# Ledger of designs, part 35: peptides against a protein of PDB entry 2C5K

Target 1, 91 residues: chain A of PDB entry 2C5K
Amino acid sequence: EDPFQQVVKDTKEQLNRINNYITRHNTAGDDDQEEEIQDILKDVEETIVDLDRSIIVMKRDENEDVSGREAQVKNIKQQLDALKLRFDRRI

## One batch from the design tools (peptide; made by RFdiffusion4, then SolubleMPNN)

Design b2_p16_5_s1 (from b2_p16_5, 7 letters changed)
Fold by OpenDDE base, seed 1:
Parts: sequence; structure tokens; C-alpha cells
Structure b2_p16_5_s1 (fold): chain B 91 residues (1-91), chain A 16 residues (1-16)
Amino acid sequence: as target 1 above (91 residues)
Amino acid sequence: SARREEVLKRAKEIGE
């Protein structure tokens, strides 16, 4: 069991949900689910902080190579930033 | 979930 990978998987599913919503709703505030999507965006942002912290602890206490996990978090950050840009540019 | 809690538990250890 790898809790880190499970959280990464769940986060990617959240990002996918956001992406699908943006595709179907290119006008801001035109749906009752908009607030839920905004909450998911914030949840992903907070999850990234938790993932980064877990990597710091792993690096400190276990002295393991964390390059792989760092790359995964970097990828999630890039996806989130792109989705935020698309979400905010909706008129 | 239990898995998410374990990740968060590790994150909290930074203050130690």
C-alpha cells in the first residue's frame, strides 16, 4: 500500500473532473455546480501542499530518492495551473 | 480515507 500514490491518483481524478466541467461550461457562473468546482480547485491546491510536505519528511527521515515523487507533484502543479488559467479566462 | 490520513500524518511530522 502506497498512500502517496493513492492521493496522487485521487488528485488526478479531481483535475479530470475540473477539465470536463470547463469544457462543458465556457461561461462563468452559468451553472449551479460552479461553486463545487471552485471548491475542488482549492482542495487540489491544498492537497499539493500536503504532498510536498510528505516528500520533505520522506527525504529527511528515510533519506530516500524522492525525485520520482517530486516529478509527480510537479506534473500535478502544472496541470492545476493550466486549469486555473482556463477557468479564470471564462467570460 | 485511511490512505489520505497517512500522507497527512507524515506532513505533520515536519514540525518535529
Scores: peptide ipSAE 0.120, ipTM 0.708, DockQ to the pose 0.040
Fold by OpenDDE base, seed 2:
Structure b2_p16_5_s1 (fold): chain B 91 residues (1-91), chain A 16 residues (1-16)
Amino acid sequence: as target 1 above (91 residues)
Amino acid sequence: SARREEVLKRAKEIGE
């Protein structure tokens, strides 16, 4: 299996978990899992950095087409940004 | 990290 796609899949699952948590907990500090969710958010951010770096390496090597992978990472970034906004706006 | 190494390794192999 392509490790890039496996990482993307795992990241999507993390984003889904965050989304479900925010839906169930629209008040900040009301659950013992909040710290864990914050850790997952940070892990996704770090994962995106790793994915971007891998794309840079691929693009450098013989001009391989990375448009598909760039689109996948862009989608993940957009989802993360939306979730971070929702998470931070909880009162 | 192990994840970074795996993803970067794949990128390198594809370029070969």
Scores: peptide ipSAE 0.140, ipTM 0.735, DockQ to the pose 0.038
Fold by OpenDDE base, seed 5:
Structure b2_p16_5_s1 (fold): chain B 91 residues (1-91), chain A 16 residues (1-16)
Amino acid sequence: as target 1 above (91 residues)
Amino acid sequence: SARREEVLKRAKEIGE
């Protein structure tokens, strides 16, 4: 069992949910789920912080190769940033 | 947070 990968998986599902919402709702403020989507965006952001911290601990305490995990988190960050931009540009 | 603790704790349990 790799809990790190489970968290990554859950985060990617959240990002997918956000992407689908933006696709269906390209106008801001017209849906009662918008606040929920905003909350999910913030949750993903905080999850990334936790993932980064776990990598730092692994590098420090376990002396393991974390390059793969770093790449995964980088990918998630890029996806989140793109979604945040799209979400905020809605009018 | 509870999630942070869970992630950090489980990060040390790789292989399970």
Scores: peptide ipSAE 0.136, ipTM 0.740, DockQ to the pose 0.046; fails the geometry check
Fold by OpenDDE base, seed 3:
Structure b2_p16_5_s1 (fold): chain B 91 residues (1-91), chain A 16 residues (1-16)
Amino acid sequence: as target 1 above (91 residues)
Amino acid sequence: SARREEVLKRAKEIGE
């Protein structure tokens, strides 16, 4: 069992939820789920910190290749940044 | 968080 991969999977599902919401709600503040989506964005942001920390620990305390995990986190960061930009630009 | 602890714990165990 690899909890890292499970967290990555869950995070990607959260990002997908956010993406779908933005697509349907291009006006800020006129939906009851707005605050929930903001909370999800913050949760993803904090999750990335946790994932990064886990990679740091692996690099430090283990002698295992972490390049694959780093690539996964990089991808998540890129998706989050794009979604944050779209979310913030809604009028 | 619990998630952080789980991920970090497993990372440490894998390194053992």
Scores: peptide ipSAE 0.139, ipTM 0.732, DockQ to the pose 0.037; fails the geometry check

Design b2_p16_5_s2 (from b2_p16_5, 7 letters changed)
Fold by OpenDDE base, seed 2:
Structure b2_p16_5_s2 (fold): chain B 91 residues (1-91), chain A 16 residues (1-16)
Amino acid sequence: as target 1 above (91 residues)
Amino acid sequence: SSRRKEVLERAKKIGE
């Protein structure tokens, strides 16, 4: 498996953990792991930047196919945005 | 991770 796909897989696992945490903790600040979840949210955000940069590199390589990779990153961005909204709206 | 590092290093080649 190429490094790009492995990073995508790791990121999706992080998003899944965040989703599960939000469903179990709909009240802000009620758990010792909340800070860790906040850190994971930021890590996913940084990872998306890294993935986008890697796509830029691949697009400049005349022999490299980026088909599907931009769509994968777009999907991750959409999931992250939805989770951030849910996380921030907790009371 | 090593995998993420490789992605990052590849991106650094362009500097964007």
Scores: peptide ipSAE 0.109, ipTM 0.729, DockQ to the pose 0.042
Fold by OpenDDE base, seed 4:
Structure b2_p16_5_s2 (fold): chain B 91 residues (1-91), chain A 16 residues (1-16)
Amino acid sequence: as target 1 above (91 residues)
Amino acid sequence: SSRRKEVLERAKKIGE
């Protein structure tokens, strides 16, 4: 079992939920779940920091090839940034 | 989660 990959998977599921919410709620403050979605956004943001840190440790202490993991985190960051923009642009 | 905890614990080694 790879805990890194599990965290990545969980994060992608969170991003998917955010995406679905934005699609269904194009107006800000329209639903009771909005605060929860905001919390998820922050959780994903924090998780990305943790993932990056873990990669740094792997590069330093384990001398492991982390290029694949770095690409995964980069992809997650790009998705998050896009979702943040969409979420904040809701009227 | 336990799995996230493992990632976090590994990340904490940066400060050691």
Scores: peptide ipSAE 0.113, ipTM 0.727, DockQ to the pose 0.040
Fold by OpenDDE base, seed 1:
Structure b2_p16_5_s2 (fold): chain B 91 residues (1-91), chain A 16 residues (1-16)
Amino acid sequence: as target 1 above (91 residues)
Amino acid sequence: SSRRKEVLERAKKIGE
């Protein structure tokens, strides 16, 4: 079992949920779930920090090649940034 | 989750 990959998978599911919500709600504040989506955005942001920290520990203590995991986190960051932009641009 | 907690526990080693 790889807890890092499981966290990545869970985060991807959260990003997918956000994406689906934005697609269905292109106007800000028009649904009771808006606050929940904002909370999920913040949870993903916090999770990225935790993933980065875990990578730092692996590089330091295990001297492990973390390039693959760094690429995964980079991808998640890019997706989050794009979703945040789309979410904030709704009127 | 337990998996998230495990990742966090490893991350705490940064402060050592």
Scores: peptide ipSAE 0.108, ipTM 0.724, DockQ to the pose 0.039
Fold by OpenDDE base, seed 5:
Structure b2_p16_5_s2 (fold): chain B 91 residues (1-91), chain A 16 residues (1-16)
Amino acid sequence: as target 1 above (91 residues)
Amino acid sequence: SSRRKEVLERAKKIGE
């Protein structure tokens, strides 16, 4: 078991949850789960920071696959930024 | 989660 990959998996599930919510609720502030989704967005942001920190540690060991993990985190960041834009632009 | 905790423990090795 790779804990880094499991965290990535959990984060992608959170992103999927947010995406599904935005698809169902294109109007802001009219649902009881709005605040929960906002909390999930913040949790993903915090998780990305944790993942980046772990990569910094891994870079200290030249035998580890850092490039692949950096690409995974970059992808998550791009997805999060896109979801934030969609979420905040809801009227 | 416990998995995230393990990732964080590794990150703590650099003091960040």
Scores: peptide ipSAE 0.105, ipTM 0.726, DockQ to the pose 0.041

Design b2_p16_5_s3 (from b2_p16_5, 8 letters changed)
Fold by OpenDDE base, seed 5:
Structure b2_p16_5_s3 (fold): chain B 91 residues (1-91), chain A 16 residues (1-16)
Amino acid sequence: as target 1 above (91 residues)
Amino acid sequence: SSRRQEVLEKSQKIGE
């Protein structure tokens, strides 16, 4: 088992949940799940920090290849940024 | 989370 990949998988599921919510609720402030979605967004941000930290530790060993993991985190960051923009621009 | 902590611990110990 690779804990890094499990965390990536869980994070992508969270992003998918957020995406589905935004699709169903394009008006801000009229749903009781709004705060929960905001909490999930923050949790994803914190998870990304931990993923980055783990990569930094791996990079201390010159024998470790982290390029694939860096690409995965970059992809997650891009997805999160897009979702945050969509979420915040709702009226 | 415990899973995120595991990521950090294993990275420090094994490099994963």
Scores: peptide ipSAE 0.260, ipTM 0.809, DockQ to the pose 0.042
Fold by OpenDDE base, seed 2:
Structure b2_p16_5_s3 (fold): chain B 91 residues (1-91), chain A 16 residues (1-16)
Amino acid sequence: as target 1 above (91 residues)
Amino acid sequence: SSRRQEVLEKSQKIGE
């Protein structure tokens, strides 16, 4: 078991849920779940911080190749940024 | 989750 990879997977599932919500709710404030989606967005942001910090520790203390993990986190950040933009631009 | 906690625990080693 690799906890890092599991967290990445869970985060991607959260992003997928957000994506689906935005697709179904292109108007802001039209659904009772909007606040929950906002909470998930914040949880993803916090998770990304933790993932980044864990990579720093791996570089320093574990002498592991982190290039793959860095790429994964970069991808998650890009997805989050795109979703945040779409979410915030809803009318 | 326990998995998230493990990631967090590693992140908390920054500065040690």
Scores: peptide ipSAE 0.300, ipTM 0.837, DockQ to the pose 0.039
Fold by OpenDDE base, seed 4:
Structure b2_p16_5_s3 (fold): chain B 91 residues (1-91), chain A 16 residues (1-16)
Amino acid sequence: as target 1 above (91 residues)
Amino acid sequence: SSRRQEVLEKSQKIGE
């Protein structure tokens, strides 16, 4: 069992949902799901914080997997930032 | 979330 990887997987699925929503809804506030998508965006932000915290704790013990996990979180952050920009720029 | 909390707890018990 790897809770970290499960959370990463779940987060990527959330990001994918957001991406799909943005591609289908280029007009802000055009459907009832927008508020839910906004909530998901915030949840992903919180998840990233928790993932970072977990890595900080793990770094107390030297582990080869720490660098890999940092890269995964960095990738998620980049995806989130791009999606947030696209979401906020909708007219 | 429970899963995120599990991540933190597991991180405190490295190897588990």
Scores: peptide ipSAE 0.269, ipTM 0.806, DockQ to the pose 0.041
Fold by OpenDDE base, seed 1:
Structure b2_p16_5_s3 (fold): chain B 91 residues (1-91), chain A 16 residues (1-16)
Amino acid sequence: as target 1 above (91 residues)
Amino acid sequence: SSRRQEVLEKSQKIGE
């Protein structure tokens, strides 16, 4: 069991949910789920912070090669930034 | 979740 990879997987599922919502709701505030999607966006942001911190600890205390995990977090950040831009541009 | 908590626990060691 790898908690890091499970969290990454769950985060990517959250991003997918956000993407699907934006596709079906291109007008801001037109659905009761709008607030839930905003909460998911914030949860993903907080999760990324925790993932980054865990990588720092692994580098320091466990002396592990974290390049792969850093790349995964970078990818998640890029996806989040793109979704936030699309979400905020809705009129 | 328990998995999220484990990641968080590792993160909390950053201050050590």
Scores: peptide ipSAE 0.291, ipTM 0.833, DockQ to the pose 0.039

Design b2_p16_5_s4 (from b2_p16_5, 6 letters changed)
Fold by OpenDDE base, seed 4:
Structure b2_p16_5_s4 (fold): chain B 91 residues (1-91), chain A 16 residues (1-16)
Amino acid sequence: as target 1 above (91 residues)
Amino acid sequence: SARREEVLERAKKIGE
């Protein structure tokens, strides 16, 4: 098992949950789950930091090609940014 | 949630 890929997979599942929530709840504060969704957004944000850290460690300590992993993290960042924008724009 | 915390802990571990 690759811990990095497992974290990526779990993060994408979290993003998917957030996406589904936003599509179902276009009004801010209309559901008891909103606070949890906000927490998940922050958790994903922190997870991205940890994923970036892991890539730095790989470059430094393992001298492994990390281009693929960097692309994966970039994709997650793009998804998160889009979801954050949508979440914050809810009325 | 417990699942969310597990993800974060794994992420921290791989980033060490």
Scores: peptide ipSAE 0.103, ipTM 0.702, DockQ to the pose 0.091
Fold by OpenDDE base, seed 5:
Structure b2_p16_5_s4 (fold): chain B 91 residues (1-91), chain A 16 residues (1-16)
Amino acid sequence: as target 1 above (91 residues)
Amino acid sequence: SARREEVLERAKKIGE
């Protein structure tokens, strides 16, 4: 089992949940789940911090190739940024 | 949440 990949998988599930919510709710403040979605967005941000930290440790202490993991985190960040923009631009 | 804690604990195994 690779804990990094498990976290990536869980994070992508969270992003998918957010995407589905935005698709169904393009008006801000009219749903009782909106605060939960905001919390999930923050959870993903914090998880990305932990993923980045793990990559830094691997580069520093383990002399392992981290390019693949860096690409995965970059992809997650891009997805999160796009979702945050869509979420915040709702009226 | 309990779900977040599970994810973060997994990340901590290699992120510290």
Scores: peptide ipSAE 0.108, ipTM 0.708, DockQ to the pose 0.063
Fold by OpenDDE base, seed 1:
Structure b2_p16_5_s4 (fold): chain B 91 residues (1-91), chain A 16 residues (1-16)
Amino acid sequence: as target 1 above (91 residues)
Amino acid sequence: SARREEVLERAKKIGE
């Protein structure tokens, strides 16, 4: 069991949900689910902070090579930033 | 979930 990987997986599913919503709703505020999607965006942001913190603890307490996990979090951050840009550019 | 909580518990150790 790897809780870190499970959280990464859940986060990627959230990003996929956001991506699908943006594709189907290219006009801001045209659907009742808009607020829910905004909440998911914020939840992903908070999850990234928690993932980063867990990596810091691993480096400090376990002295493990965290390069792989850092790369995964970097990828999630890049995906989130791209989705935020697309979401905010909707008119 | 229990798995999510375990990750968060690790994060809390930063304050130690």
Scores: peptide ipSAE 0.109, ipTM 0.711, DockQ to the pose 0.039
Fold by OpenDDE base, seed 3:
Structure b2_p16_5_s4 (fold): chain B 91 residues (1-91), chain A 16 residues (1-16)
Amino acid sequence: as target 1 above (91 residues)
Amino acid sequence: SARREEVLERAKKIGE
């Protein structure tokens, strides 16, 4: 069991939900789930911080090769940034 | 939600 991969998987599922929501709601503030989606965005953002921390710890304390994990987090960051932009630009 | 909180707690634990 790799808890890092589980967190990554769960985060990607959160991003997928956000993506679907934005697709169905291209206007801001017109749905009861708006605030929940905002909370999910923040959750993902904070999760990324924790994932980064885990990588730092692996480098520092375990001296593990973390290149693969860094790539995964980078991908999640890119997805989040794109979704945040789309979410914020809704009229 | 409880699910989101679980994810965050797991992430926090990983990042310790």
Scores: peptide ipSAE 0.103, ipTM 0.702, DockQ to the pose 0.089

Design b2_p16_6_s1 (from b2_p16_6, 9 letters changed)
Fold by OpenDDE base, seed 1:
Structure b2_p16_6_s1 (fold): chain B 91 residues (1-91), chain A 16 residues (1-16)
Amino acid sequence: as target 1 above (91 residues)
Amino acid sequence: SSRREKLRKEREEERK
């Protein structure tokens, strides 16, 4: 059991949900689910903060190699930024 | 469990 990986997996599923929504809804403000998608975007942002904190604790307390986990979080950040850009550019 | 609880559990397991 790796709680970090479970959180990463859940976050990736959220990103996929956002991606699918943007693909189906290229017009802003015309769907009842848009508010839910906005909430998911914010939840992902908060999750990234929690993931970063967990990495900091591991590096501090156990002095373990966290490079792999840092790369995973970086990837999530990049995906989120790309999705936010696409979401905001909808007309 | 909440996300925060899951991450807390990870740290707890490392201390055991």
Scores: peptide ipSAE 0.193, ipTM 0.750, DockQ to the pose 0.064
Fold by OpenDDE base, seed 3:
Structure b2_p16_6_s1 (fold): chain B 91 residues (1-91), chain A 16 residues (1-16)
Amino acid sequence: as target 1 above (91 residues)
Amino acid sequence: SSRREKLRKEREEERK
């Protein structure tokens, strides 16, 4: 088991949940789950920070090629940014 | 376990 990949997988599942919510709720403040979705968005942001820190440590202390992991985190950041934009644009 | 613990374990496994 790769704990880094497990965290990535869990994060992608969170992003998928957010995406499904936005797709079904194009208006803000009309659903009991909106606050939970906002909390998940923040949790993903914090997860990205933790993932980046992990990569920095690997790159510094172990001198490993982290390009693959950096690409994975970049993808998560892009997905999060897109979802945040869609979420914030809801009326 | 916590996310921090998972990432810590990842570093330990790399040292094995």
Scores: peptide ipSAE 0.196, ipTM 0.759, DockQ to the pose 0.067
Fold by OpenDDE base, seed 4:
Structure b2_p16_6_s1 (fold): chain B 91 residues (1-91), chain A 16 residues (1-16)
Amino acid sequence: as target 1 above (91 residues)
Amino acid sequence: SSRREKLRKEREEERK
């Protein structure tokens, strides 16, 4: 497996972890794992930057279509934004 | 090759 797809896979697993946490903990500060979830959110955000950098490098080769990878990153960004909103709206 | 260079950069980003 190429490194890009491995990172995407790992990121999706992180997003799933965050989603499951929010579903079970809809109250802010209710358990000891909240700090870990906050760290994961930041890690995903930083990973997206790295994925974008990878695509920039790929785009330097005009003979290769990057649309598929761009769509994957776009999807991850949308998921992260939605999860951030849900996480921040917890009472 | 261009392909090898891209994979190298992807591995570098994965380690960050």
Scores: peptide ipSAE 0.144, ipTM 0.726, DockQ to the pose 0.054; fails the geometry check
Fold by OpenDDE base, seed 2:
Structure b2_p16_6_s1 (fold): chain B 91 residues (1-91), chain A 16 residues (1-16)
Amino acid sequence: as target 1 above (91 residues)
Amino acid sequence: SSRREKLRKEREEERK
C-alpha cells in the first residue's frame, strides 16, 4: 500500500471529473454543478499542498527517491492549471 | 483531512 499513490489517484479522478464538466459546460453559471466543480478545484489545490509537504519530509531520508513523486505532483499541477484556465475562460 | 491523514500514515510506516 502506498498512501501517496492513493492520493494521487484520487486527485487524478477529481481532475478528470472537472475536465468532463468543462467539456460539457462551456458557459459560466449555466449549471447547478458549477459550485461543486469550484469546490473540487479548491480541494485539488489543497491536496497539492499536502503532497508537496509529504515530499519535503521524504527528502529528509537519504534513502528515499522523490524524483518520481515530484514528477507526479508536477503533472497534477500542470493539469490543474490548464483546467483552471479553461474553466475561467468560459463565458 | 483524510488525505493528510493517509500521507501522515505513510510517513509513520517509513519510520518503521
Scores: peptide ipSAE 0.197, ipTM 0.754, DockQ to the pose 0.066

Design b2_p16_6_s2 (from b2_p16_6, 8 letters changed)
Fold by OpenDDE base, seed 3:
Structure b2_p16_6_s2 (fold): chain B 91 residues (1-91), chain A 16 residues (1-16)
Amino acid sequence: as target 1 above (91 residues)
Amino acid sequence: SERREKIRKEREEERK
């Protein structure tokens, strides 16, 4: 499998885990896994940086169409931003 | 991490 697509898949699984955690923990600091979830959020942020870097490299090839990959990263960013908002709004 | 290594490998392949 394409390493890029594998990373995207793994990232989406992380986002899904975060989503499930937020839906079950609407209050902050009530679970011992909260720190782990925060670490996962940061890991996703780092992953996005690396994905963007890879796209920059691909854009330097005249025959490389990166539109699909850019859309995938955009989607991940949107999901992450939404989850961050929900996570931070917990009381 | 394994994920970071996968990304690095992809970048290397794109440079070939």
Scores: peptide ipSAE 0.312, ipTM 0.820, DockQ to the pose 0.066
Fold by OpenDDE base, seed 4:
Structure b2_p16_6_s2 (fold): chain B 91 residues (1-91), chain A 16 residues (1-16)
Amino acid sequence: as target 1 above (91 residues)
Amino acid sequence: SERREKIRKEREEERK
């Protein structure tokens, strides 16, 4: 499989994990998985940087149409931002 | 392909 698509798939699984956690834990610090979720959020943030870099490389070196990949990353960014907001708003 | 290797390389380099 395309390594870009594999990374996207893995990232979406991480986002889903975070979403499931937030829906079951509306109080901050009430579970021992809190730190794990924080780590996943950070990992997704860093992964987005990796994906963006790969797109830059494709545009620069291959002059390939990357609009589809850019849309995928944009979607992931939007999902992450929404999850961060929900996570941080927990009391 | 070179594309696949570049994508993989970029990911691995940042994870170091």
Scores: peptide ipSAE 0.278, ipTM 0.782, DockQ to the pose 0.057; fails the geometry check
Fold by OpenDDE base, seed 2:
Structure b2_p16_6_s2 (fold): chain B 91 residues (1-91), chain A 16 residues (1-16)
Amino acid sequence: as target 1 above (91 residues)
Amino acid sequence: SERREKIRKEREEERK
């Protein structure tokens, strides 16, 4: 499997976990898993940096089409931003 | 593949 796609897949699974957590826990600090979720959020942020860097490298190869990868990363960023907002707005 | 190597190298650099 393409390592880029593997990373994307894993990241989307992390985002899905965060989404499910927020759905089940709409109150800040009411669950022992909250710290773990916060760690996952940070991990996703760092992963996005990795993905973006890999795209930059791929762009240096004129035979590499990165448009699809850029769209995937953009989607991940949008999901992360939305989840961060929902997570931080919990009372 | 060259593509896989590029992705791997970037991940390694980020982890340094």
Scores: peptide ipSAE 0.267, ipTM 0.780, DockQ to the pose 0.051
Fold by OpenDDE base, seed 5:
Structure b2_p16_6_s2 (fold): chain B 91 residues (1-91), chain A 16 residues (1-16)
Amino acid sequence: as target 1 above (91 residues)
Amino acid sequence: SERREKIRKEREEERK
């Protein structure tokens, strides 16, 4: 497995962890792990930036098809945005 | 991070 796919896999695991936390904690500030979840959200955001940069570089290679990778990153962004919305709407 | 280092190395290898 190439480094890009490994990072995607790790990111998806982080998203799953965040999702599981939100489903168990519908009230903001009710758990001491909330700060850690916030850190994970930021880490995913930073990872997406690096993944996008990686795709830009790959587009310069005529032998590389980046469509699949772009779709993967798009999916990650959509999941992150949904999780951020759910996390911020907690009362 | 270690994860981002993996991404960087991949891009460097593809440029060679």
Scores: peptide ipSAE 0.314, ipTM 0.816, DockQ to the pose 0.065

Design b2_p16_6_s3 (from b2_p16_6, 8 letters changed)
Fold by OpenDDE base, seed 2:
Structure b2_p16_6_s3 (fold): chain B 91 residues (1-91), chain A 16 residues (1-16)
Amino acid sequence: as target 1 above (91 residues)
Amino acid sequence: SSRREKIRKKIEEERL
């Protein structure tokens, strides 16, 4: 498996964990795991930046078809944004 | 992992 897909897979697993947490905890600051979830959210944000950078390099230096990878990153961004919104809207 | 290291290298190349 190529490293890009591995990182995508890891990121999607992180998003899944966040989703599960939000589903179980609809109130903010009421359990010991919230800080960890916030850290994961930040890690995903940073990972997305790294993924975008890697795509730029692939386009520039390797002349690879990156359309599929761009779509994957776009999907991850959309998932993250939705989760962040849900997370922040908790009472 | 070795796989993640390859991604890191690509990130570094972008910064060069």
Scores: peptide ipSAE 0.159, ipTM 0.742, DockQ to the pose 0.051
Fold by OpenDDE base, seed 4:
Structure b2_p16_6_s3 (fold): chain B 91 residues (1-91), chain A 16 residues (1-16)
Amino acid sequence: as target 1 above (91 residues)
Amino acid sequence: SSRREKIRKKIEEERL
């Protein structure tokens, strides 16, 4: 049981949901799910903040090597940024 | 979930 990895997994599922939506809806505001997708984008952003905070705690209090976890968060950030760009560029 | 609660506790520790 690794709560960090569980959150990462959940976040990746959210990113996948967003990606699928963008692929199917290349026009802004053409679907009832638009607002939900926007909410998911924000939720992912907040989750990343939480993940970063957890890493800070691990560095400070647990003295663990967090390089792997930092890399995972970095990857999630990159995916989110790409999706945000695609989402915002929809006409 | 219990797993998410654990990571939330870590976040709280950072805030303190």
Scores: peptide ipSAE 0.160, ipTM 0.742, DockQ to the pose 0.051
Fold by OpenDDE base, seed 3:
Structure b2_p16_6_s3 (fold): chain B 91 residues (1-91), chain A 16 residues (1-16)
Amino acid sequence: as target 1 above (91 residues)
Amino acid sequence: SSRREKIRKKIEEERL
């Protein structure tokens, strides 16, 4: 499998984990897993940077149409931003 | 992971 797609898949699984946690824990600081979720949020953010960097290389060196990959990263960014907002708004 | 190593290679190329 394409390593880019594998990373995208892994990232989406992390986002799903975060989403499920927020759904079950709508109160901030009431669970010992909250720190782990915060770490996962940061990991996803870092992964997005790496994915963007890989796209830069593909655009520069491989003369490849990266529109599809850019759309995938955009989607991940949108999901992350939405989850961050939901996570931060918990009471 | 071999797959992750390929992504790392792309990142390294961007840094050069």
Scores: peptide ipSAE 0.151, ipTM 0.740, DockQ to the pose 0.050; fails the geometry check
Fold by OpenDDE base, seed 1:
Structure b2_p16_6_s3 (fold): chain B 91 residues (1-91), chain A 16 residues (1-16)
Amino acid sequence: as target 1 above (91 residues)
Amino acid sequence: SSRREKIRKKIEEERL
């Protein structure tokens, strides 16, 4: 099993959890889970940094074609940014 | 998990 892909999968599940929360809670601060969701957002952000670092190592030391993995991380970044925007726009 | 540890090792390698 590819550890990189497993991390990507876990991250996408986290993003899905955030998305589901936003759809149920369109107002900020009205739920006890608000802080948990904020923690998940931060965890995803940190995971993206870790994924990028792993790609750097693969390019440098293993000389692998990482274009596919870079595209996956880019997609996750875009999803995160969109969710952050939606989360912050809640009143 | 062991999977996450492998990613961490790559990160550490990059920092060295």
Scores: peptide ipSAE 0.157, ipTM 0.742, DockQ to the pose 0.051

